# Peptides against a protein of PDB entry 3T7K, part 128

Target 1, 248 residues: chain A of PDB entry 3T7K
Amino acid sequence: KAEKILARFNELPNYDLKAVCTGCFHDGFNEVDIEILNQLGIKIFDNIKETDKLNCIFAPKILRTEKFLKSLSFEPLKFALKPEFIIDLLKQIHSKKDKLSQININLFDYEINGINESIISKTKLPTKVFERANIRCINLVNDIPGGVDTIGSVLKAHGIEKINVLRSKKCTFEDIIPNDVSKQENGGIFKYVLIVTKASQVKKFTKLINDRDKNETILIVEWNWCVESIFHLNVDFTSKKNVLYQKK

## One batch from the design tools (peptide; made by RFdiffusion4, then SolubleMPNN)

Design b2_p20_5_s4 (from b2_p20_5, 10 letters changed)
Fold by OpenDDE base, seed 5:
Structure b2_p20_5_s4 (fold): chain B 248 residues (1-248), chain A 20 residues (1-20)
Amino acid sequence: as target 1 above (248 residues)
Amino acid sequence: SEEYKKKNEEELKEAEKNSL
C-alpha cells in the first residue's frame, strides 16, 4: 500500500534516521505509515540499543526522560527533531492534491529548541562527557529519585564505567569506592565522586572520607549536576551549581 | 495526522511528570 502512495513522487528523499521517540508517538504508527517512513530511510525503535547505531531523537522539546538524556550519548547524534517533522511528512505524502514531483520538507526546520549545532558537534567527539571529565567510578545513594537502575543506565551511557550503590543508613567508609583514573595533566581528578539527595548524606560521607583519608579530593553533587553536564555535553568544574561539597 | 498531534499533547504531559 505504501509503494502505491509513494509511486506518485519521481524522487524520494533518504533521511537516514535511526530514531527513538520520547514525549511523542508512544502508541507508534499504523502499518502503512511505518512502511512509508522506512522507505524514506526513517527507522523508529522502541528502545535504545547500542547495536542499532541510533542517530536521532524525536521529542517536542528538551525533556529529562531516560531516552532524551541517553540520546545525547549517540555516536553521533545527527538530529534532534520535533514530532511535527513526521506529522507534516506523512500529511504531504497522503495529500491527493498536488502533482508533487518531490517531497519538500527540510528536517532543519524541525530542530528541537535548545539543541544547537554546538551540542550536536560534541556528540562527534571520541569520548563521552564524564570520560572527558575523568569520572569513571561514582558512588550513588540508593534513595535517588528515578531509581538507581535508570539513573545508573543514563550515567553509563555517558561514560561512567562503574556505579557503586550506597545504602545511605548502613554504609561505612569501606563501602565507598575511589574514582580510579590515571593522573592526566589538564583535568581536576577527584578520588571520591558521590551523587547524593540530602544534606545529611553530605555530612555523613564527608566525615567518613575525611576521618579515614584526610588528604584526598572529594566531589559531592546532586543529580541535577549530572543532568546539566549531559545537556551541555561538558562538565564545568568552575560552576558551584548543584555542587554540595568539593575538596580539591 | 491530527490524531497523532492530539496523542502527542497527552504524552508530553506524561513525560513532564516522569522527569528524572
Scores: peptide ipSAE 0.637, ipTM 0.963, DockQ to the pose 0.886
Fold by OpenDDE base, seed 2:
Structure b2_p20_5_s4 (fold): chain B 248 residues (1-248), chain A 20 residues (1-20)
Amino acid sequence: as target 1 above (248 residues)
Amino acid sequence: SEEYKKKNEEELKEAEKNSL
């Protein structure tokens, strides 16, 4: 059926998109539209898998969803597009106006606001954002909103190798893992990195660490510090925003 | 086309509610 619809076009674009959707197209597409999109080189996946070599996200705007946050870890993210791209494309294709010999839809007209070339360019880097920041091992409190699995999955996509989940009420100093990174000259390496939800956890962990390892470097942040780092694909150690405690 | 637009408006609201 799709072939008959597309046969009226002299040339078909190949968009070469391997995409996930967030905040749009949850119910997917009808069989004809899926076939049309596939013939145009647009493949939509339900879930993020590394094997699929995803290069695109569809979303109406910047979102704080697992899919959106992980899309910034694609290698590279080529396009972040509004769902109107697909809608307008399908609308042109289904149009019975005899004069449409070509599909006239440009990907660049549908960019998500705030995902600029500076962000896209950083997804071409050989390293992940937290890897570049010398953050490989973190401590995460078990009461984190969104859950440790989802948050942990996002952090791992961005270069965190090890996530230690802390039971904030029961944990001791021995439960806190160090950020095991080789001392590089130009990067502030924090021996202990923690993501916490409340001020009482800051007080507890700073006491535990300082009482046992007084001279060590500590970074305690909110989840929003991680989100901002992901959205910028850069860790700004000069910013105090969402930093709850820092000891250099 | 219009069906996708209406559903996407609802899905955006849900995605905003489920923000991490």
Scores: peptide ipSAE 0.636, ipTM 0.962, DockQ to the pose 0.896
Fold by OpenDDE base, seed 4:
Structure b2_p20_5_s4 (fold): chain B 248 residues (1-248), chain A 20 residues (1-20)
Amino acid sequence: as target 1 above (248 residues)
Amino acid sequence: SEEYKKKNEEELKEAEKNSL
């Protein structure tokens, strides 16, 4: 069916999109529309897999979903597009108007607000955002909203190699892992990096660390610090936003 | 087209509720 619909066009674009969707198209597409999209070089995947070499996200806006956050780790993220791109494309293709010689839809007209070229350009960097920030090993409290698996998966996508889950009520100093990175001269390397949810955890972990390792550097942040770092593809160590405790 | 739009409006609301 799709071939017959597309046969009216003299030339078909190849968009070369390997995409996931978030906040849109959860029910997928009908069989004809999937076939049409595939013929246009638009492949939609249900889940993020590294093997698929994903380069696109469809979302109505910036979202704090696992898929959206992980899409900023694509190598590169070529396009972050509104679902209206697909809707308008399919609408044009299904239109009964006479011999449209060409499909005239520009991808750039459908960019997600707030995902600019500065963000896209950073996805071409050879390193991930937390890797560039010298954050490779973190401590994560077990009571984090969204769950440690989901949050951990997002953090790993962005270059955190090791996630240590802390049982906040029972943990001791020995349960806290160091951020084992080579001391590079140019950046505040924190020996202990922790993501926490409560002020009581800040008090607990600062005490545990300072009592046993009194001269070491500590960074304790909220999850929002990670989210902001991901959305900007940059860690700003000068910002106090979402930083609960910092010892340099 | 209109079916996708309506569903996407609902999915956006769900995605906002399930924000990390």
Scores: peptide ipSAE 0.637, ipTM 0.962, DockQ to the pose 0.894
Fold by OpenDDE base, seed 1:
Structure b2_p20_5_s4 (fold): chain B 248 residues (1-248), chain A 20 residues (1-20)
Amino acid sequence: as target 1 above (248 residues)
Amino acid sequence: SEEYKKKNEEELKEAEKNSL
């Protein structure tokens, strides 16, 4: 069926999109529309897998979903597009009135607001955002909203290798892992990095660390610090936003 | 289609509620 619909066009674009969707197209597409999209080089996947070499995300705007946050770790993210791209494309293709010899849809007209070329360009870097920031091993409290598995998966996608889950009520100093990174001359390295949810956890962990490992560098942040770092594909150590405790 | 648009408006609201 799709071939007959597309036969009215002299040339078909190949968009070369391997995409996931978030905040749109949860129910997917009908069989004809899937076939049309596939013939246009648009492949939509339900889940993120590294093997699929995903290069695109569809979302109506910047979202704090697992898929959106992970899409910024694609190698590279080529396009972050509004769902209207697909909608307008399918409308044009199904329209009998448009005597268009060609499909005239420009991907750049459908960019997600706030995902600019500067962000896209950073996804071409050989390193991940937290890797560049010398954050390899973190401590994550077990009561984090969204759950440690989801949050941990996002953090790993962005270059954190080891996530130590802290049971905030029962943990001791021995449960806290150091951020084991080689001292690079030009980068502020924190020996202890922690993501926490409550001020009581800040008090607890700062005491535990300072009592047992005096004079060490500590960074305690909220999850929002990680999100902002992901959305900018840069860690700003000069910002106090979402930083609960810092000892240099 | 108009159907996709309406569904996407609902899904956006859900995604905002389920924000990490």
Scores: peptide ipSAE 0.638, ipTM 0.963, DockQ to the pose 0.886

Design b2_p20_6_s1 (from b2_p20_6, 8 letters changed)
Fold by OpenDDE base, seed 5:
Formats: C-alpha cells, structure tokens, sequence
Structure b2_p20_6_s1 (fold): chain B 248 residues (1-248), chain A 20 residues (1-20)
C-alpha cells in the first residue's frame, strides 16, 4: 500500500533519520505510515540503543526527559525536530489533490527551538560532555527523584563511567569513591564528585571527606547541575548555579 | 490528522519530565 501511495511522486527524498520520540507519538504509527517513513529514510525506534546509531529526536520542545537528555549524546545528533515534520510530511503524501511531483518538506523548518547549530556541533566532538570535564566516577545518593537507574543511565550516556550509589542514612567515608582521572594540564580535577538532594547530605559528606581525606578537591552538586551541563554540552566550572559545595 | 492529537500539551509534558 505504501508503494502505491508513493508511486505518484517522481522523486522521493532520503532524509536519513534514525530517530526516537519524546513528548509525542506514544502510540506510534500505523503500519502504512511506518512503511512510508521508512521509504523516505525515516526510521523511528521505541528505545535508545547505541547499536542503532540514532541521529535524530522528535519532541515538541526541549524536555527534561530521559530520551531527550540522552539524544544530546548521539554521535552526532544531526537533527532535533518538532513532531509537525512527520505530520506535515504524511499529510502531503496522503493528499489526493496535490499533483506534486515532489515532496517539498524541509527539515530545517521544523527545528526545535533552542537546539541550535552550536549544540549540534558539540555532538560531533570525539568526547562526551562529562568526559571533557574530567568527571568519570561520581557518587549519587539513593533518594534522588527519578531514580538512580534513570539518572545513572543519562549520566553514563554523557561519559560518566562509574556511578556509585550512596545510601544516604547508612553510608560512611569508605563508601565514597574517588573520581579516578589522570591529571590533565588545564582541567580542574575534583577527587570527589557527588550528586545530592538535601543540605543535610552536603554537611554529612563534606564532614566525612574532610575528616578522612584532608585537603582533597570536592564537588557537590544538584541534579540540575548535570541537566544544565547536558543542555549546553559544556560544564561551566565558573558557575555556582546548582553547586552546593566546592573545594578546589 | 490522527497524529496531531498525539503531541502532548505543556501540562502532560511536565508530568513526563524528570523532576528537579
């Protein structure tokens, strides 16, 4: 059926999109439309897998969803598009009135607001955002909203190799892992990096570390520090926003 | 289009986002 529908066009575009959706199309597409999209070089996946070499996300706007945050780790993210791209494309294809010999839908007309070329260009870098920031091992409190698995998965997508989950009420100094990175010439390396949710945790971990490992560098941040770093694909160590404690 | 209704509104989107 899809072939018959597309036969009216003399030339078909190849958009070369391997995409996931967030905030839209939760129920997916009908079989005919999936086939149409596939013939146009648009493949939509239900979940993010590295093996699929995803390069696109569909979303109505910038979102703090797992899929959206992970899409910024694609290698590269070629396009971040509004769902109206698919809607308008399918409308044009299914239209009986248009004697159009060609599909005239431009991807650039459907870019998500706030995902600019500067962000897209950073996804072409050979390293991930936290890797560039010399953050490879972090400590994460177990009571983080959203859950340690989801948050941890996002962080790993962006270059954090090891996530140590701390039981906030029961943890000791021995439970805290160091950020094991080689000293680079120009990067402030924090020996201990922690993501926490409460001021009481800041006091606890600061005391534990300072009592046992004096004069070491410590970075304690909120989850929003990570989110902002992901959205910018850059860690700004000069900003105090969402930083709860810092010792250089 | 059957798919226009499949775009979440702002209230629905906020519910799907990871919390602060």
Amino acid sequence: as target 1 above (248 residues)
Amino acid sequence: SEYEKKILNDEELEKEELPD
Scores: peptide ipSAE 0.547, ipTM 0.946, DockQ to the pose 0.930
Fold by OpenDDE base, seed 3:
Structure b2_p20_6_s1 (fold): chain B 248 residues (1-248), chain A 20 residues (1-20)
Amino acid sequence: as target 1 above (248 residues)
Amino acid sequence: SEYEKKILNDEELEKEELPD
């Protein structure tokens, strides 16, 4: 059926998209439309797997969803597109009125606002955002909204190798892991990096660390610090935004 | 369009987003 529908076009574009969706198309597509999209080089996946070499995200806007945040770790993310791309494409294809010899839908017309070429270009870098920031091992409080598994998965996608989950009420200094990164010449490495949710945790962890490991560098941030870093694909250590405690 | 209704509104999107 899809072949019959597409037979009216002399040339078919190959968009070469391997995509996931977030904030749209939760119910998926009908069988015919999936086949149409596949013939146009658009493959939509339900879940993110590294083996699928995903290069595209469909979303109505920038979202703080697991899928959207992880899409910025694609290698590369080629396109971040509004769902209207698919809608308009399918509308054009199913249209009986227009003897269209060609499909005239340009991907660039459907870019998600705020995802610019600067962001896209950074996804082509050989390193991940937290890797570039010399953040390899972090401590994450167990009471983080969204759950340690989801948050941890996002962080790992962006270059954090080890996530130590802290039981915030019961943890001791010995439970806190150092950020095991060799000192590089050009940047301050924080020995202890922690993501926390409460001011009480800041007080607790700063005390534990300062009492036992004096004069060490500490970075305590909110989850939003990570999100902002991901959205920009850059860690700005000059910003105090979402930084709860910093000791250099 | 069958698919236009499959775009979540802002309220629905907020529910899917990871909390602050």
Scores: peptide ipSAE 0.546, ipTM 0.946, DockQ to the pose 0.942
Fold by OpenDDE base, seed 2:
Structure b2_p20_6_s1 (fold): chain B 248 residues (1-248), chain A 20 residues (1-20)
Amino acid sequence: as target 1 above (248 residues)
Amino acid sequence: SEYEKKILNDEELEKEELPD
């Protein structure tokens, strides 16, 4: 059926999209439309797997979803598109009006607001955002909203190699792991990086660290610090936004 | 379009987003 529908076009575009969706198309597409999209080089996946070499995300806008945040770690993210791309494409294809010799849908007309070429270009870098920031090992409190698995998965996608989950009420200094990064001369390297949810945790961890390792560098941030870093694909150590404690 | 209804509104999107 898809072949018959597409036969009216003399030339078919190949969009070469391997995509996930967030905030749209939760129920997927009908069989015919999936086949149409496939014939146009658009493959939509349910989940993010590295082996799929995903290069696209469909979303109505910038979202703080796991999929959206992880999409910024694609190598590269070629396109961040509004769902209207697919809608308009399928509408045009299913249109019975005059013999359209070609499909006239341009990907660039459907870019998500706020995902500009500067962001896209950073996804072509050989390193991940936290890797560039010399953040390899972090401590994450176990009571983080969204759960340690989801948050951890996002962070790992962006270059954090080790996530140590802290039991906030029971943890001791010995439970806190250092950020094991070789000292680079010009980069702000924090020995201890922690993501916390509460001011009480800041007080606790700062005390534990300072009492046992007084002269070491500490960075304690909120989850939003990570999100902002991901959205910009850059860590700004000069910003105090979402930083709860910093000791250089 | 049957798919237009498959785009979440702002309220629904907020629910799917990771919390602060």
Scores: peptide ipSAE 0.546, ipTM 0.946, DockQ to the pose 0.955
Fold by OpenDDE base, seed 4:
Structure b2_p20_6_s1 (fold): chain B 248 residues (1-248), chain A 20 residues (1-20)
Amino acid sequence: as target 1 above (248 residues)
Amino acid sequence: SEYEKKILNDEELEKEELPD
């Protein structure tokens, strides 16, 4: 059926998209449309797997979803597109208008607002955002909204190698892991990095660390600090936004 | 189109997003 529909076109584009969707198309596509998209070089996957070499995300806007956040770790993210791309494409293909020689849909017309070339270019870097920031090991409180598995998965996608989950009420200093990064000259290395949810946790962890490991560098942030860093694909250590405690 | 209805609105999107 898809072949018959596409036969009216003299030339078919190859978009070369390997994509996931978030905030759209939860019910997927019908069988014919999936086949059409596949013939146009558009493959849509249900889940993110590294082996699929995903290069695209469909979303109505920038979202704080697991899929969207992880899409910024694609190597590279070639396109972040509004779902209207697919909609308009399929509309054009299914239109009964006479022999259209070509499909005239430009990917660049459907870019998600706020995902600019600066962001896309950073996905071509050989390192991940937290790797560039010298954050390799992080402590995460167990009561984080969204769950430690989801949050941890996002963080790992962006270059954090080790996620240590802290039992916020029962943890001791010995439960806190250091960020094992070689001291680079640029002074942006924190020995202890923690993501917390409450001010009480800041007080607790700050005390535990300062009492046992005096004069060490500490960075305690909210989840939003990570999100902002991901959205910009850059860690700004000069910003105090979403930083709860910092000791250099 | 059938697919236009499959785009979540802002309220629905907020529910799918990871919490603060």
Scores: peptide ipSAE 0.545, ipTM 0.945, DockQ to the pose 0.937

Design b2_p20_6_s2 (from b2_p20_6, 9 letters changed)
Fold by OpenDDE base, seed 3:
Structure b2_p20_6_s2 (fold): chain B 248 residues (1-248), chain A 20 residues (1-20)
Amino acid sequence: as target 1 above (248 residues)
Amino acid sequence: SELEKKILNEEELKKLELPD
């Protein structure tokens, strides 16, 4: 059925998209539309898997979802597109107007606002954002909204290798892991990196660390610090935004 | 259109997003 529908076109574009969706198309597509999209080089996946070599995300806007945040770790992310791309494409294809010899939908017209070429270009870098920032091992409080698994998965996608989950009420200094990175000549390395949710946790962890490992570098941030770093694919250590405690 | 209904509204999007 899809072949019959597409037969009216002399040439079909190959968009070469391997995509996930967030904030749209949660119920998927009918069989005919999926087949149409596949013939146009658009494959939509339900979940993110590295083996699928995903290069695209569909979303109505920049979203703070697991899928969107992880999409910025694609290697590379080629396109971040509004769902209207698919809608307009399918509308054009299903249109009974015999006069359409070609599909005239340009991907660039459907870019998500705020995802510019600068962001896309950074996804081509050989390193991940937190890797570039010399953040390899972090401490994460167990009561973080969204859950440690989801948050941890996003962080790992962006280059954090080890996530130590802290039981905020019961943890001691010995439970806190150092950020074990080799000293690079250029850039500040924080020995202890923590993601926390409450001011009380800042007070607790700063005390524990300063009492036992005096004069070490500490970075305590909110989850929003990570999100902003991901959205920009850059860690700005000069910014105090979402930084709860910093000791250089 | 049926396809347009597949895009979540602003309220639904906020619910979908990870909390601050």
Scores: peptide ipSAE 0.598, ipTM 0.954, DockQ to the pose 0.915
Fold by OpenDDE base, seed 5:
Structure b2_p20_6_s2 (fold): chain B 248 residues (1-248), chain A 20 residues (1-20)
Amino acid sequence: as target 1 above (248 residues)
Amino acid sequence: SELEKKILNEEELKKLELPD
């Protein structure tokens, strides 16, 4: 059926998109539309898997969803597009025309606001954002909103290798893991990196670390510090935004 | 259109996002 519908066009584009969706198309597409999209080089996946070599995200805007945050780790992210791209494309294809025509939909007209070429270009780098920032091992409190599994999955997608979950009420110094990275000449390295949710946790962890491992470097941040770093694909160590405690 | 209804509204999007 899709072939018959597409036969009226003299030329078909190949968009070469391997995409996931967030904030749109939660119920998916019918079989005919999926086949049409496939013929145009558009493949939509339900979940993110590294083996699928995803290069596109569909979303109405920048979102703090697991899928959107992870899409910025694609290698590369080629396009971040509004769902209207798919809608307009399918509308044009299903339109009744007697003469052979061309599909006239340009990807660049549907870019998500705020995802610019600077962001896209950074996804072509050989390293991930936290890898570039020399953050390999982090400590995460167990009471983080969104859950440690979801948050941890996002962080791992962006280059964090080890996530140590801390039981906030019961943890001791021995439960805190160091950020095991080699010293680089041009980068700030923090021995202890922690993501926390409360001021009481800052007080607790700073005391534990300073009492047992005096003079070591410490970075304690909120989840929003990570989100902002992901959205910019850059860690700005000069910013105090969402930083709760820093010892250099 | 039926397809346009598949885009979540602002309230629904807020619910979908990870909390701060």
Scores: peptide ipSAE 0.596, ipTM 0.954, DockQ to the pose 0.904
Fold by OpenDDE base, seed 2:
Structure b2_p20_6_s2 (fold): chain B 248 residues (1-248), chain A 20 residues (1-20)
Amino acid sequence: as target 1 above (248 residues)
Amino acid sequence: SELEKKILNEEELKKLELPD
C-alpha cells in the first residue's frame, strides 16, 4: 500500500532521520505510515540506544523529559523538529487532490523553538558537556524527585562517569566520593560535586566536608543546574543560578 | 486530523516532564 501511495511522486526525498519522540506520537503510527516514513529515510525508535546512532528528536517544544535531555547528547544531534513535520508530510502524501510531483516539505521550517544552530553545533564536539566542565564523579541524594535511575541516566549520557547515591539521612563523610579528574590547565576543578534537593542537605554536607578537609573545593547544586547546563550544552561557572553552595 | 491529536497539550506535557 505504501508503494502505491508513493508511486505518484517522481522523486522522493531522503531525510536520513533516526529519531525518538517525546510529547507526541505516544500511540505510534499505523503500518502504512511507518512504511511511508521508512521509504523517506525516517526511522522512529521507541527507546534511546547508542547502537542506533540516533540523530533526531521530535517534540512540540523544549521539554524536561528523559528523552529530550538525552537527545542533546546525540553524536551529533542533526535535527530537533516539531511533530508538525511528520503530520504535514503524511498529509501531503495522502492527499488525492494535489497533483504534487514532489514533496515540498523543508526540515528547517519545523525546528523546535530555542534549539538553534549554536546548540546543534555543540553536539558535534568530541566531549560531553560535563566532561568539558571537569565533572566526572558526582554525589546524588537518594530522595531526588524523578528518581536516581532516571536522573543518573541523563547525567551519564552527558559525560558523568560515576554517580554515587547518598542516603541523605545516614551518610557520613566517608560515603562522599571525590570528583577524581586530572588537573586540566584551563579549568577550575571542584573536588566534591553534589546534587541535592534541600537546604538541610547543604548544611549537612558542607559541615561534613569542611570538618574533615577545610581546604577542599565544593560545588553543591540543584537538579535545575544540570538541566540548564544540558539545554545550553555549556556549564557557566560564573552564574549563581541553581547553585546552593560553592567553595573555590 | 487524527495525527494532530497525537500531540500532547500543555497540561499533559507538564505531567510528562521531570520534576524540579
Scores: peptide ipSAE 0.595, ipTM 0.954, DockQ to the pose 0.926
Fold by OpenDDE base, seed 4:
Structure b2_p20_6_s2 (fold): chain B 248 residues (1-248), chain A 20 residues (1-20)
Amino acid sequence: as target 1 above (248 residues)
Amino acid sequence: SELEKKILNEEELKKLELPD
């Protein structure tokens, strides 16, 4: 069926998209449309796997979803597109207009607002955002909204190698892991990096660390600090936004 | 269109997003 539909076109574009969707197309596509998209070089995957070499995200806007956040770790993210791209494409293909010799849909017309060339360019860098920021090992409280698995997965996608989950009520200093990175001259290296949810946790961890490891560098942030860093593909250590405690 | 309905609305998107 897809072949018959596409036969009316003299030339078919190859978009070369390997994509996931978030905030759209949760129910997927019918078999014919999937086949059409595949013939146009558009492959849509249900889940993110490194082996699939994903290069595209479909979303109505910038979203704080696992898929969207992880898409910014693609190597590279070539396109972040609105779902209207697929809609308009399929509409054009299914149109009964006799004289359609060519599909005329430009990917650049469907860019997600806020994902600019600067962001796309950063996905071509050889390092991940937290790797560039010298954040390798973090401590994450177990009561984080969204769950430690989801949050941890996102963080790992962006270069964090080790995630230590802290039981906030029972943890001791010995449970806190250091950020084991070599001192680089031009980067704020924090010995202890923690993602917390409550002010009480800030007080607790600050006390534990300062009492046992005096004069060490500490960074305690909210999840939003990570999200903002991901959305910008840059860690701004000069910003106090979403930073709960910082000791240099 | 039926395809347009496959895009979540603002309320649904908020529910889909990871919390603060």
Scores: peptide ipSAE 0.598, ipTM 0.954, DockQ to the pose 0.929

